Peptides against a protein of PDB entry 3H8D. Designs and how they scored, part 34

Target 1, 122 residues: chain A of PDB entry 3H8D
Amino acid sequence: DMKRQQRFFRIPFIRPADQYKDPQNKKKGWWYAHFDGPWIARQMELHPDKPPILLVAGKDDMEMCELNLEETGLTRKRGAEILPRQFEEIWERCGGIQYLQSAIESRQARPTYATAMLQNLL

## One batch from the design tools (peptide; made by RFdiffusion4, then SolubleMPNN)

Design b1_p11_4_s2 (from b1_p11_4, 4 letters changed)
Fold by OpenDDE base, seed 4:
Structure b1_p11_4_s2 (fold): chain B 122 residues (1-122), chain C 122 residues (1-122), chain A 11 residues (1-11)
Amino acid sequence: as target 1 above (122 residues)
Amino acid sequence: as target 1 above (122 residues)
Amino acid sequence: SDLEEALKLLE
């Protein structure tokens, strides 16, 4: 159902290698997720020292968050939830539009709000 | 150099979704790594609710830890370091031998201590 | 990544 609530989240992560370093030496990455209703539709990870990771439901299920939204506790983490545009801006910068498009064309993407919106955009 | 020190580590991880749950409701996964000298040679991740992830250097570099061993701080984390057999036992259970073998055959694996040992075993 | 989840446990 394309009328499900769309919610977006961002949380930082620290590399295991930096765990015992001073805060100034801990390099942060960023974990992003788009939930279409209870289920994740898109995920991306920004790293300080490697290319962004883009993931879409259907194609990349094994690499994505396996929890439904309620199980994640993200809705209860202050500051974790972000506006749609705060996700989409980064998604676009990372080439996410083409990534999702290719996943649809190859029949690897599961239908989500994100796939529907892209089909309207193109 | 196949004479480099081989070191193995294991740390738990909690899914982001379980972050705000009671401890009894937080499902743990396990992150494993084999370092051949300063660089990671193999990585695997055990999850409570999805198949194991196996990763080998050369083939899966983008998905593996990007830090050299010293940068990880793992050597300073009490209890993180494990014996070689504590890694290999799980690796074998997860089909790691065949996974690494296929990576070598397809010319995707970077030469490491692990690839050398496998070539002796087979 | 699973590594991110592991790091959270270590904190």
Scores: peptide ipSAE 0.025, ipTM 0.523, DockQ to the pose 0.101; fails the geometry check
Fold by OpenDDE base, seed 5:
Structure b1_p11_4_s2 (fold): chain B 122 residues (1-122), chain C 122 residues (1-122), chain A 11 residues (1-11)
Amino acid sequence: as target 1 above (122 residues)
Amino acid sequence: as target 1 above (122 residues)
Amino acid sequence: SDLEEALKLLE
């Protein structure tokens, strides 16, 4: 249903190995999520020292956020919610369009707002 | 078409009467807009010394932004774009739901994403 | 318009 609210979030994370280092030695990563209504459609993780991780619903459910949006508390965390373009800009730079397209073609991607928008882009 | 991008903007304005006053005497208002794709769906103006103005497409076209989204340059103005909830929270507080509903019932509101979402809320 | 005035403030 295209009437579902599309909401995007970004939060920082610190690698476990850096958790107890001095502040100057903690390398920050970024966790991104796109929620299509209550359920996650896409997830993305930027790491300071390895390639970004891209995940799409249907294909990568086991590696993605298992909580519905309300359960995450993200809507109540100040500064966590971002604009759609803040997600999409990074998604595109990381090859997210190709990643999702391949997931669709292999019949692994669950239909979401993201898959529908990709059809419009192609 | 529900696949159109919903984008929201907020910019400050200074009343003409205060334009040449000392900074401490300039009262700031806020101009809000909801764009359903390229065209404005809702507009809202917060004033420091009078009631807020609520405007909806179809009914209030002559009082609303006459430019399409690209023509406004809002997408290129840093800090102008806001989250949907930042618009909706104020819209709701100002009685926007009732205003739009009345415009629909009087057959004045143009169908937009906003009118469709109101149907879901009722 | 209010928009035009507001846009000028952002420039």
Scores: peptide ipSAE 0.019, ipTM 0.553, DockQ to the pose 0.055
Fold by OpenDDE base, seed 3:
Structure b1_p11_4_s2 (fold): chain B 122 residues (1-122), chain C 122 residues (1-122), chain A 11 residues (1-11)
Amino acid sequence: as target 1 above (122 residues)
Amino acid sequence: as target 1 above (122 residues)
Amino acid sequence: SDLEEALKLLE
């Protein structure tokens, strides 16, 4: 059902190795999520010192946020929610389209709004 | 096709009567738009000195933005695009649900993402 | 990443 609300979020994270360093020595990464209705469809992590991590539902469930949207509290975190394009721009730069396409072709991706949109695009 | 991108925008406006007043005497209103794909689905105007104006496609076409989304340049205006909830919260406060429902029931509303969502809600 | 840790970093 493509009538589900699509919502996007971004929050910073600190590498585990930096958690107890002085503030100036903590390098900030960025955690992104796309929720298709209550459930996550895509996740993305930008790191200061390694390649981006891209994750899609069905394929990467064990590595993705396991909480439904309400459980995350993200909707109540000021500044966490972002525009769709703020997510998609980064997703595209990271090669997310190709990543999701491969997941679809390999029959690993769970059908989501993201898979539907990609199939419309191709 | 509910797979069309839903995008929302907000920009300030000055009342015609205030256009040539000193800046301190200009009262700012707010113009809101919901675009269902390339075409406007809903429009809303908040005024400092009169009730909100609510407009829905099909019923109020002559009073609504006649430009498609690309023609408006809104996508290129910094700060114009807003989150869906930033629109919906105000829409709901203004009685937009009832307004759209009445337009549907009177067979005046053009089918849009907004009408489809409302029908799902009821 | 850990969502809980990330959420703690939000202002």
Scores: peptide ipSAE 0.028, ipTM 0.566, DockQ to the pose 0.059
Fold by OpenDDE base, seed 1:
Structure b1_p11_4_s2 (fold): chain B 122 residues (1-122), chain C 122 residues (1-122), chain A 11 residues (1-11)
Amino acid sequence: as target 1 above (122 residues)
Amino acid sequence: as target 1 above (122 residues)
Amino acid sequence: SDLEEALKLLE
């Protein structure tokens, strides 16, 4: 239920096209995830060369991480877990509130902690 | 010497966290090895949930397979042996050339067939 | 995700 533990994670990635580059030429992306218990609720990707990608459960399942939290190993990766606000700040900057709101209105968003909180906010 | 037989292997693995999962929930990783004669020269691991791991002899010995080729049993495992290009394609995609190059420059790479070939390439 | 997709492309 909504008492599920909310956990947030961030990991860097290097684009495939940059893998063979010198370190200074490897532009870093950032992968973010919000897990509502074992299930991902939101995913977000920041890139140096293209717009942020915002994803919400229910709507974007095919583009999101298909692993449950334990399967990702994120809980065991030092430094991967971040504070809720560290996720939310970027989410907000990227227009995540509007994105999730629209997904709710279009009945595409799967109910999550995130949708519940948004409904309380708006 | 550099006339040692170059042999390449790939085997799948299931992450420890997925061992108890249903088959459909077991995301497959791939373990690659390049043997320069009996000694491993390069190792590579692909994962569904984290960046590739590139390892080169001399630098990464503690993270690499500690068994010589015969001890691994890979030569006796049907389907494990792969073509050189099947290894190299993934190695290149993962930035292996730069990785090995940097290891050479930092004097961490043990001389192998791979280092010799790279020196001819660059 | 881009990360997962990238990894899958490598496999």
Scores: peptide ipSAE 0.030, ipTM 0.330, DockQ to the pose 0.040

Design b1_p11_4_s3 (from b1_p11_4, 3 letters changed)
Fold by OpenDDE base, seed 5:
Structure b1_p11_4_s3 (fold): chain B 122 residues (1-122), chain C 122 residues (1-122), chain A 11 residues (1-11)
Amino acid sequence: as target 1 above (122 residues)
Amino acid sequence: as target 1 above (122 residues)
Amino acid sequence: SELEEALELLE
């Protein structure tokens, strides 16, 4: 159902090891999510000191947000929602197109809005 | 084609009569647009001293933006793009659901993402 | 149009 609302979110996170450090010593990461309707389609994590993590529905379900969109409360967190391009720009830079394509080719990716859009791009 | 990108924009405008007034005497309005792919689906104008204007594709084509999305340059204007909810919240408050519904019932509304979403709501 | 005026204000 391509009529589902596509919504994107970004929130900062602090590494557990930095939780109790002085503010200047806390390194922020960024957690990104793409929701295709109520369910997550893609997730991405930017870390200050390791490679980004890319996750796609079907393949990476066990490592992705397990809550539906309403359960996350993200829609009620001011400043959490971002524009599609704010997600896609980072996704593309991190190799997300290639990652999702490989997941499709391996028959691991669940069909989502993201998989459908990729088919339009290629 | 429900795979088209839904994008929303908001820009301020100053009434022609206020163009050369002192800054304190300039009243800002707000121009809103919903683009379903390259073409406008809905337009909305908030004025400081008159009722809001609601416009829907098919019915109000002659009063709506005549440029396709790329021609507007809106995608390249920092701060112009807004979240879907930032448009929909105002649209709903201004009676946009009823306006679009009436346009559908009168067979004046062109099918768009907006008309399809309204059918899901009702 | 309102759009044209608004676009000019953003420049």
Scores: peptide ipSAE 0.017, ipTM 0.570, DockQ to the pose 0.054
Fold by OpenDDE base, seed 1:
Structure b1_p11_4_s3 (fold): chain B 122 residues (1-122), chain C 122 residues (1-122), chain A 11 residues (1-11)
Amino acid sequence: as target 1 above (122 residues)
Amino acid sequence: as target 1 above (122 residues)
Amino acid sequence: SELEEALELLE
């Protein structure tokens, strides 16, 4: 429902290969999430050494956060929450619109705020 | 180093497919981790509807927690920490000894407290 | 993994 609160989060991660390296040699990735109410609608992972990973609910459930928003503690992690546009800008730059559109058309995407907005855009 | 603190954690998760179901229809999995000092040595995921996932550092880095123990907040999550035997019992029951042994012999496993203990056992 | 990312979220 469009009355659900849309909240966006971003947290850094160090890729597993770098976890034992000196800070100077640790390359950070960025984990992004869009929560449509309590449930994740989109997830995005930016990596320093490989293409972005784009994930949408329904299609990519087994690769996405299984926790509801409250269980993640994201709302309590200082600096984790970001503005919608801070997510959307990256999502768009990574081809997220085409990715989500394709997932909708393949009937893999679950209805979310993201799918509804995309339908309004197209 | 064997002087590193060994700490074990377990947290429940609801499988993605169940995230929109009523509580009675949500089957919980269990996420287990063994931290050898700041770094994860073993990870184990118990699922209600598929075989356990066993992961060892070095071999399975890309599928394991990339955060150091402090970054995970596990030590601050009430009820998350478990006794060593609570981890090991599940690990053994799921064939973890054979899994880790094979990873060592294939030279995929990184040296950890777990590999050292296994070497002493065998 | 999904769970690892979720754990990061628990901090």
Scores: peptide ipSAE 0.049, ipTM 0.521, DockQ to the pose 0.075; fails the geometry check
Fold by OpenDDE base, seed 4:
Structure b1_p11_4_s3 (fold): chain B 122 residues (1-122), chain C 122 residues (1-122), chain A 11 residues (1-11)
Amino acid sequence: as target 1 above (122 residues)
Amino acid sequence: as target 1 above (122 residues)
Amino acid sequence: SELEEALELLE
């Protein structure tokens, strides 16, 4: 239900093409996830050279993390967990509100904490 | 032109969720690329838990490797380069022929060695 | 993409 613990995470990635470059030349991307209890509700990927990728549960399941939170080990990765606002700020900047809203309107979104909060916001 | 060197590569990836698991529990995916000269023509991603991802130049540029071959360092990664057939076999098994064909028909494909060869095959 | 993330972890 909507009382589940909301947890947010961020980890970096480096493009395959940059693996042999000097550290200063390896462009970094960022992977973000919102977990509504054990299950991912939203995912977001920031890239240096392409538009952000926004993903929401129900609509984009096949493109998102498939493991539940405990299976990811993210809770054990120091510095991976972030504050809710650290996720939401980026989400908003990337147009995530509109993206999630459209998923709800088209009936593609799976109900999550994120969809519930959006319905309170709008 | 169509005389460019065709080179193929494969590298593994491990899901974020599996980074803290025992080695035997880390599910492996595979990243494949076909370079037509310096530029990527096709990309393919095999996952343990979701359908394969097929990508073709022109249609899927934003989802594909953005660096030219030399910039990737793949040619310097021992064991990364594979034979053409090692790519094509997987490509065919994933329905890549139909995928590329559809991209051509819709005029989304950028002309590459891959599109040229398909036009000879069909 | 998930791939790019996974590659970082592989290194």
Scores: peptide ipSAE 0.024, ipTM 0.536, DockQ to the pose 0.086
Fold by OpenDDE base, seed 3:
Structure b1_p11_4_s3 (fold): chain B 122 residues (1-122), chain C 122 residues (1-122), chain A 11 residues (1-11)
Amino acid sequence: as target 1 above (122 residues)
Amino acid sequence: as target 1 above (122 residues)
Amino acid sequence: SELEEALELLE
């Protein structure tokens, strides 16, 4: 059902190894999520010192946010919600299209708004 | 086709009567638009000194933005694009749900993402 | 959980 609300979020994170360092020694990463209705469809993590992590529902469920949208509290966190393009631009730069396509072709991806949109694109 | 991209925009406007007044005498309104794919689906105008104006595609075409999304240049104007909820919250406060519902019931509304969502809601 | 850490940082 493509009528589900698509919502996108971004929050900073500090890697565990830096949690207790002096502020100047904490490297900030970015955590991104795409929710297709109540459930996460895509997740992305940008790190200061390693390649981006891309995750898609079905394939990477165990590594993705297990909370439904309401459980995350993201909707109540000021500044967390972002525009679709603010997610998609980074997703595309990180090779997310190819990643999701491969997940679809390997029959690992759970159908989501993201898979449907990609299938329309191709 | 609910797979069309839904995008929302907000820009300030100065009413014609205030255009050439001193800055302190210019009252700022707000122009809102919902684009369902390339075409406007809803428009809303908030005024400092009169009731909100609500417009829906099909019914109010002659009073709404006649430009397709690309023609508006809104996608290139920094700060113009807003979150869906930033539109919907105001739309709801202004009685937009009832306005659109009435347009549907009177067979004046052109089918859009907005009409489809409302029909799901009711 | 990076989300948990991120949420804590955001708060």
Scores: peptide ipSAE 0.026, ipTM 0.578, DockQ to the pose 0.056

Design b1_p11_4_s4 (from b1_p11_4, 4 letters changed)
Fold by OpenDDE base, seed 3:
Order: C-alpha cells, then structure tokens, then sequence
Structure b1_p11_4_s4 (fold): chain B 122 residues (1-122), chain C 122 residues (1-122), chain A 11 residues (1-11)
C-alpha cells in the first residue's frame, strides 16, 4: 500500500556461543529487517558459519521481530537504517524472491508491500 | 506501481554566480531527485539565498532532469543516494505535498509513484 | 532474542 513507508534496517549481532569469548573471537552476524509501515514484512539473518535465514510475515511470525517499528528504537539508532537496495540486494542473493513466492503459493504469507511487489513482478 | 523501485538522490551544486569565485566564496545549494523507476518523478533544489524550488513530473518537465536514472550516473556516484525519508522530510518542509496536490488538481502532474501515494494519503 | 542482543550491542 502506497500509504505505508517502507524502511530497512541492519544491525550486527553476536552468536550466543561467542557471547562470552574475547572480542577478537566474537564473529558478527547481520540482522536485517524490512518494515512495511509499523509492521515487519521481512527479516533476514546473515551468519558467518551457516546459511542465511530468511523470514516472511505470516509464515515466520514466531521467529520474526515481534516489536513494531517504534518499539524497536531502530529509527533512533544511528547507522541502523539502510537503503532499500542494500536490503534487496542481499535478499535476492539469499534466494528471498523464491522464498517469498513459495510462501505466497502455500498461502502462508501475510499480505505486505513485499508480497504485492512480487505479485506485480510476476 | 509496485514494479518500479523508488530511489532518491542528493548532490551539491554551486550557483552560476559563484562558479568563478574563490572556494570559500562558493555557496553550495542542494539538488534532490526522486526517481520512480528509470524516470524522475520529483526534483527539489535548496538554495542558500532564495526559496526552495519544487518540481513535479508532467508540470515541470522542462525544468527537471531530462536524463533517465542510468544516464545520470547517480547510482554510481558514492554518497549521492539517500534514504527515502531524507528526501521526503525536506519535501514536506518545503511544501511539496501541497505543490504536488495542486499539480494533480490542475491536471498538470504526470502519474507517478508520488501522485499515487498522495492520492492514497488523501 | 537475536534482536535484543543486536540492539544491546549498538547501545
């Protein structure tokens, strides 16, 4: 929907197993989020030691950020917000288009900007 | 249209009158552009000594960038691309919503993502 | 929560 602002964020995270290691032994992953207005539409996690995790609204709600955009504080964290292309480029490389398409076809995806965009793309 | 990527850019410019002055005497303006896919939808110019200039596709075509997005090279210029909000915040402050609305009402605006968004907003 | 850990690192 044209009314809702699409906003994208990226923040680093440390694996639980590395949490208590020396700083040099802490390998950073990357947490990505797409918010369609106040609500998350897509989430993606890059890990240094395992495949990317892709999550889409409706299908993966229990594994996705449960906070609305304002509750996350991401809009107030300097350097967290990224350009749409910075999200989409990684999303595409990780197979996000196919993942979302499959979620739509299986009727697991909640309607979002992302689902609408994909439906117009196909 | 959901198919088209919305991209925003900002670059500094020097006033023609300042072009041949010493660097310290060159006052920078700011040129902003919104591209709805390959084509410009909105342009905005901030000047240090005069009111902002607002331009919308259809109405102001002769005063707007005539190059498509690829032709501009903006996508390849580091630091040129900005977040949607960085454009919209200034656009709103400069009266862009009213300017675009008036262009729609007068039937001067070409249909773009910007016009569609505004129509959904009203 | 990976988000909580990530957010805590940024603070």
Amino acid sequence: as target 1 above (122 residues)
Amino acid sequence: as target 1 above (122 residues)
Amino acid sequence: SELDEALALLD
Scores: peptide ipSAE 0.027, ipTM 0.553, DockQ to the pose 0.057
Fold by OpenDDE base, seed 1:
Structure b1_p11_4_s4 (fold): chain B 122 residues (1-122), chain C 122 residues (1-122), chain A 11 residues (1-11)
Amino acid sequence: as target 1 above (122 residues)
Amino acid sequence: as target 1 above (122 residues)
Amino acid sequence: SELDEALALLD
C-alpha cells in the first residue's frame, strides 16, 4: 500500500473588512494546512488582531477546509507548499500539541498521521 | 514505532578547480540528498560541465555521504532543506527511476523508503 | 471561508 504523503501549505489572507482598503491598511493573516494524503488533518489560522485558530480533523470538520487536496489547487500554487517544520513550529507555538492531545483524549479527533505521531511522542 | 521522516536537501558546490577563481568564473554545481530517517537513501550531483551523478544506498555507499543526517548539520543550514518534489523532479529528469529500478533488480540497492515507493509505483 | 479568501488573493 502507498504510504500517504504528508504535505503542508500556507497562504496569506486579508480580512474581509480590509479587502478594499489601501494596501498599507490591509493586515495579513495566514492560513495553514496539513494534508495527510488527500485529506486535511490539521488547520490553523494566524490573525493580526485575534488569537490563533487551531483545528483538527474529526473535531473541527465543519470549520476546516472541505475540499480534498487536489480540489484546493494548493499543489499548483507557487510558494504555497511549505516544509513540515514550517508548519510544526507555528503549531507548537500556538499550543497545538495540547489542543490535539485534548481532542484525542476526548475521542473527538479522527485518526490521522498527526494523531499517530503525537501518540508516539508521549 | 516512529515512522522515519523523509527529508531532502540541496546545497551548492564549487568545483575544486574553480575555488580560487573570480566569482564570475566559478560555475556552481548542486548536491542533493534524500534522507530516510537518519540515513541517506539517494544522492545526486548536478554539474555544470559533466553528466549528472546518481547514487543509491547499498549500491553506491562508498561514493555517498558517509555522515548520518545529524552529523551533516544540514538540518541547521538555512535554505538547505527542500521539498520532496524539488528533489524528485530533478531525480526523474536525470533518469533516477530507471537507475534505482536497475539497482533493485540487480539486488544492489539497500531497502529504503525510495525502493519501497518505486516498487509500489510499478 | 478563509481558504476561499486566501485562494482569491493568489489569482
Scores: peptide ipSAE 0.027, ipTM 0.516, DockQ to the pose 0.054
Fold by OpenDDE base, seed 2:
Structure b1_p11_4_s4 (fold): chain B 122 residues (1-122), chain C 122 residues (1-122), chain A 11 residues (1-11)
Amino acid sequence: as target 1 above (122 residues)
Amino acid sequence: as target 1 above (122 residues)
Amino acid sequence: SELDEALALLD
């Protein structure tokens, strides 16, 4: 249903190997999520020293957040929620449009708000 | 079309009478807007010394922003864009649900994302 | 998971 809330979140993570280093030596990664209602539709991970990881529902379920939105506690974490464009800007820069398009074409993507928007754009 | 971007903005304003006062005597109001695609769907004004003003498209067009989103320059103003919930929380506190419902029932409201969401909720 | 690690940093 296209009436579901589209909510976006971003949280930093520190690599386990850097957790006990001096602050100057801690490199932050970023975990991004797009929730289409209660369930994740897209996930993205920015790393300081490797390529970004892009994930879409249906194709990448085993690598994505398995929790529903409420279970994540993200809605209760101040500063975690971001604007749609704050997600989309990074998604686009990382090739997310092409990634999702390919997942749709290969019939690997589960229908979500994201798939519907992409189909509307093309 | 329910595929339109829903974007929300908030900017402070100083009452004209307070513009030339000392900073300690300037009371900030807040102007809020919900844009359903290029056009405003809801507007809200919080004032330091009077009740909030709630406005919905169709009913209150003459009192609402007449500019399309691009013309406002809001998208280019850092810190102006807010999360949907940052708008909705204030809207709800001010009785916006009831206000919009009444506008729908009286056939004064123009159909927007906001009207569709309310109809889905009730 | 990356989420668990990220969430732990926010606690």
Scores: peptide ipSAE 0.027, ipTM 0.533, DockQ to the pose 0.055
Fold by OpenDDE base, seed 5:
Structure b1_p11_4_s4 (fold): chain B 122 residues (1-122), chain C 122 residues (1-122), chain A 11 residues (1-11)
Amino acid sequence: as target 1 above (122 residues)
Amino acid sequence: as target 1 above (122 residues)
Amino acid sequence: SELDEALALLD
């Protein structure tokens, strides 16, 4: 059901190893999520010192957020919600289109809003 | 096609009569739009000195934005795009649910994402 | 998970 709300979120994270360091020495990463209705469709993690991580529903379920949107509390976190383009711009720059395309071609991707949009784009 | 992107925008406006006044005497209104794909589905205008204006596709076409989303340039205006909830919160407070419901019941509303969502809400 | 860490830091 493509009537589902598409909602996007971003929150910072600090590497466990840096948690107890002085603030100036804590390198922030960024956790991104695309929710297609209540469930995550895409996830992305930007790290300060390693390649970005891209994850798509169906293929990467075990590495993605296991909570539904309500359970995450993200909708209640001030400043966590972002615009679709704020997600997509980073997704595209990180090679997300190719990543999702490959997941579709290999029949690993679960159908989501994201897969449907890609079908229209290609 | 509910696969269409739902995008929301807000821009300030100044009343024509206040355009040439000193800045402190210019009362800002706010123009809101919900685009269901390329076309406007809902419009809302907040005024500093009169009741809000609510408009829905089908019923109020002649009073709504006549340009498609691309033609408006809204996607290129920094800070114009807003989150769905930033629109919906104001829409709800202004009685938008009742307004759209009445437009549906009177068979004036054109089917949009907004009408479909209302069907699920009621 | 990264979410857990991220959420914990925001609390």
Scores: peptide ipSAE 0.027, ipTM 0.529, DockQ to the pose 0.051

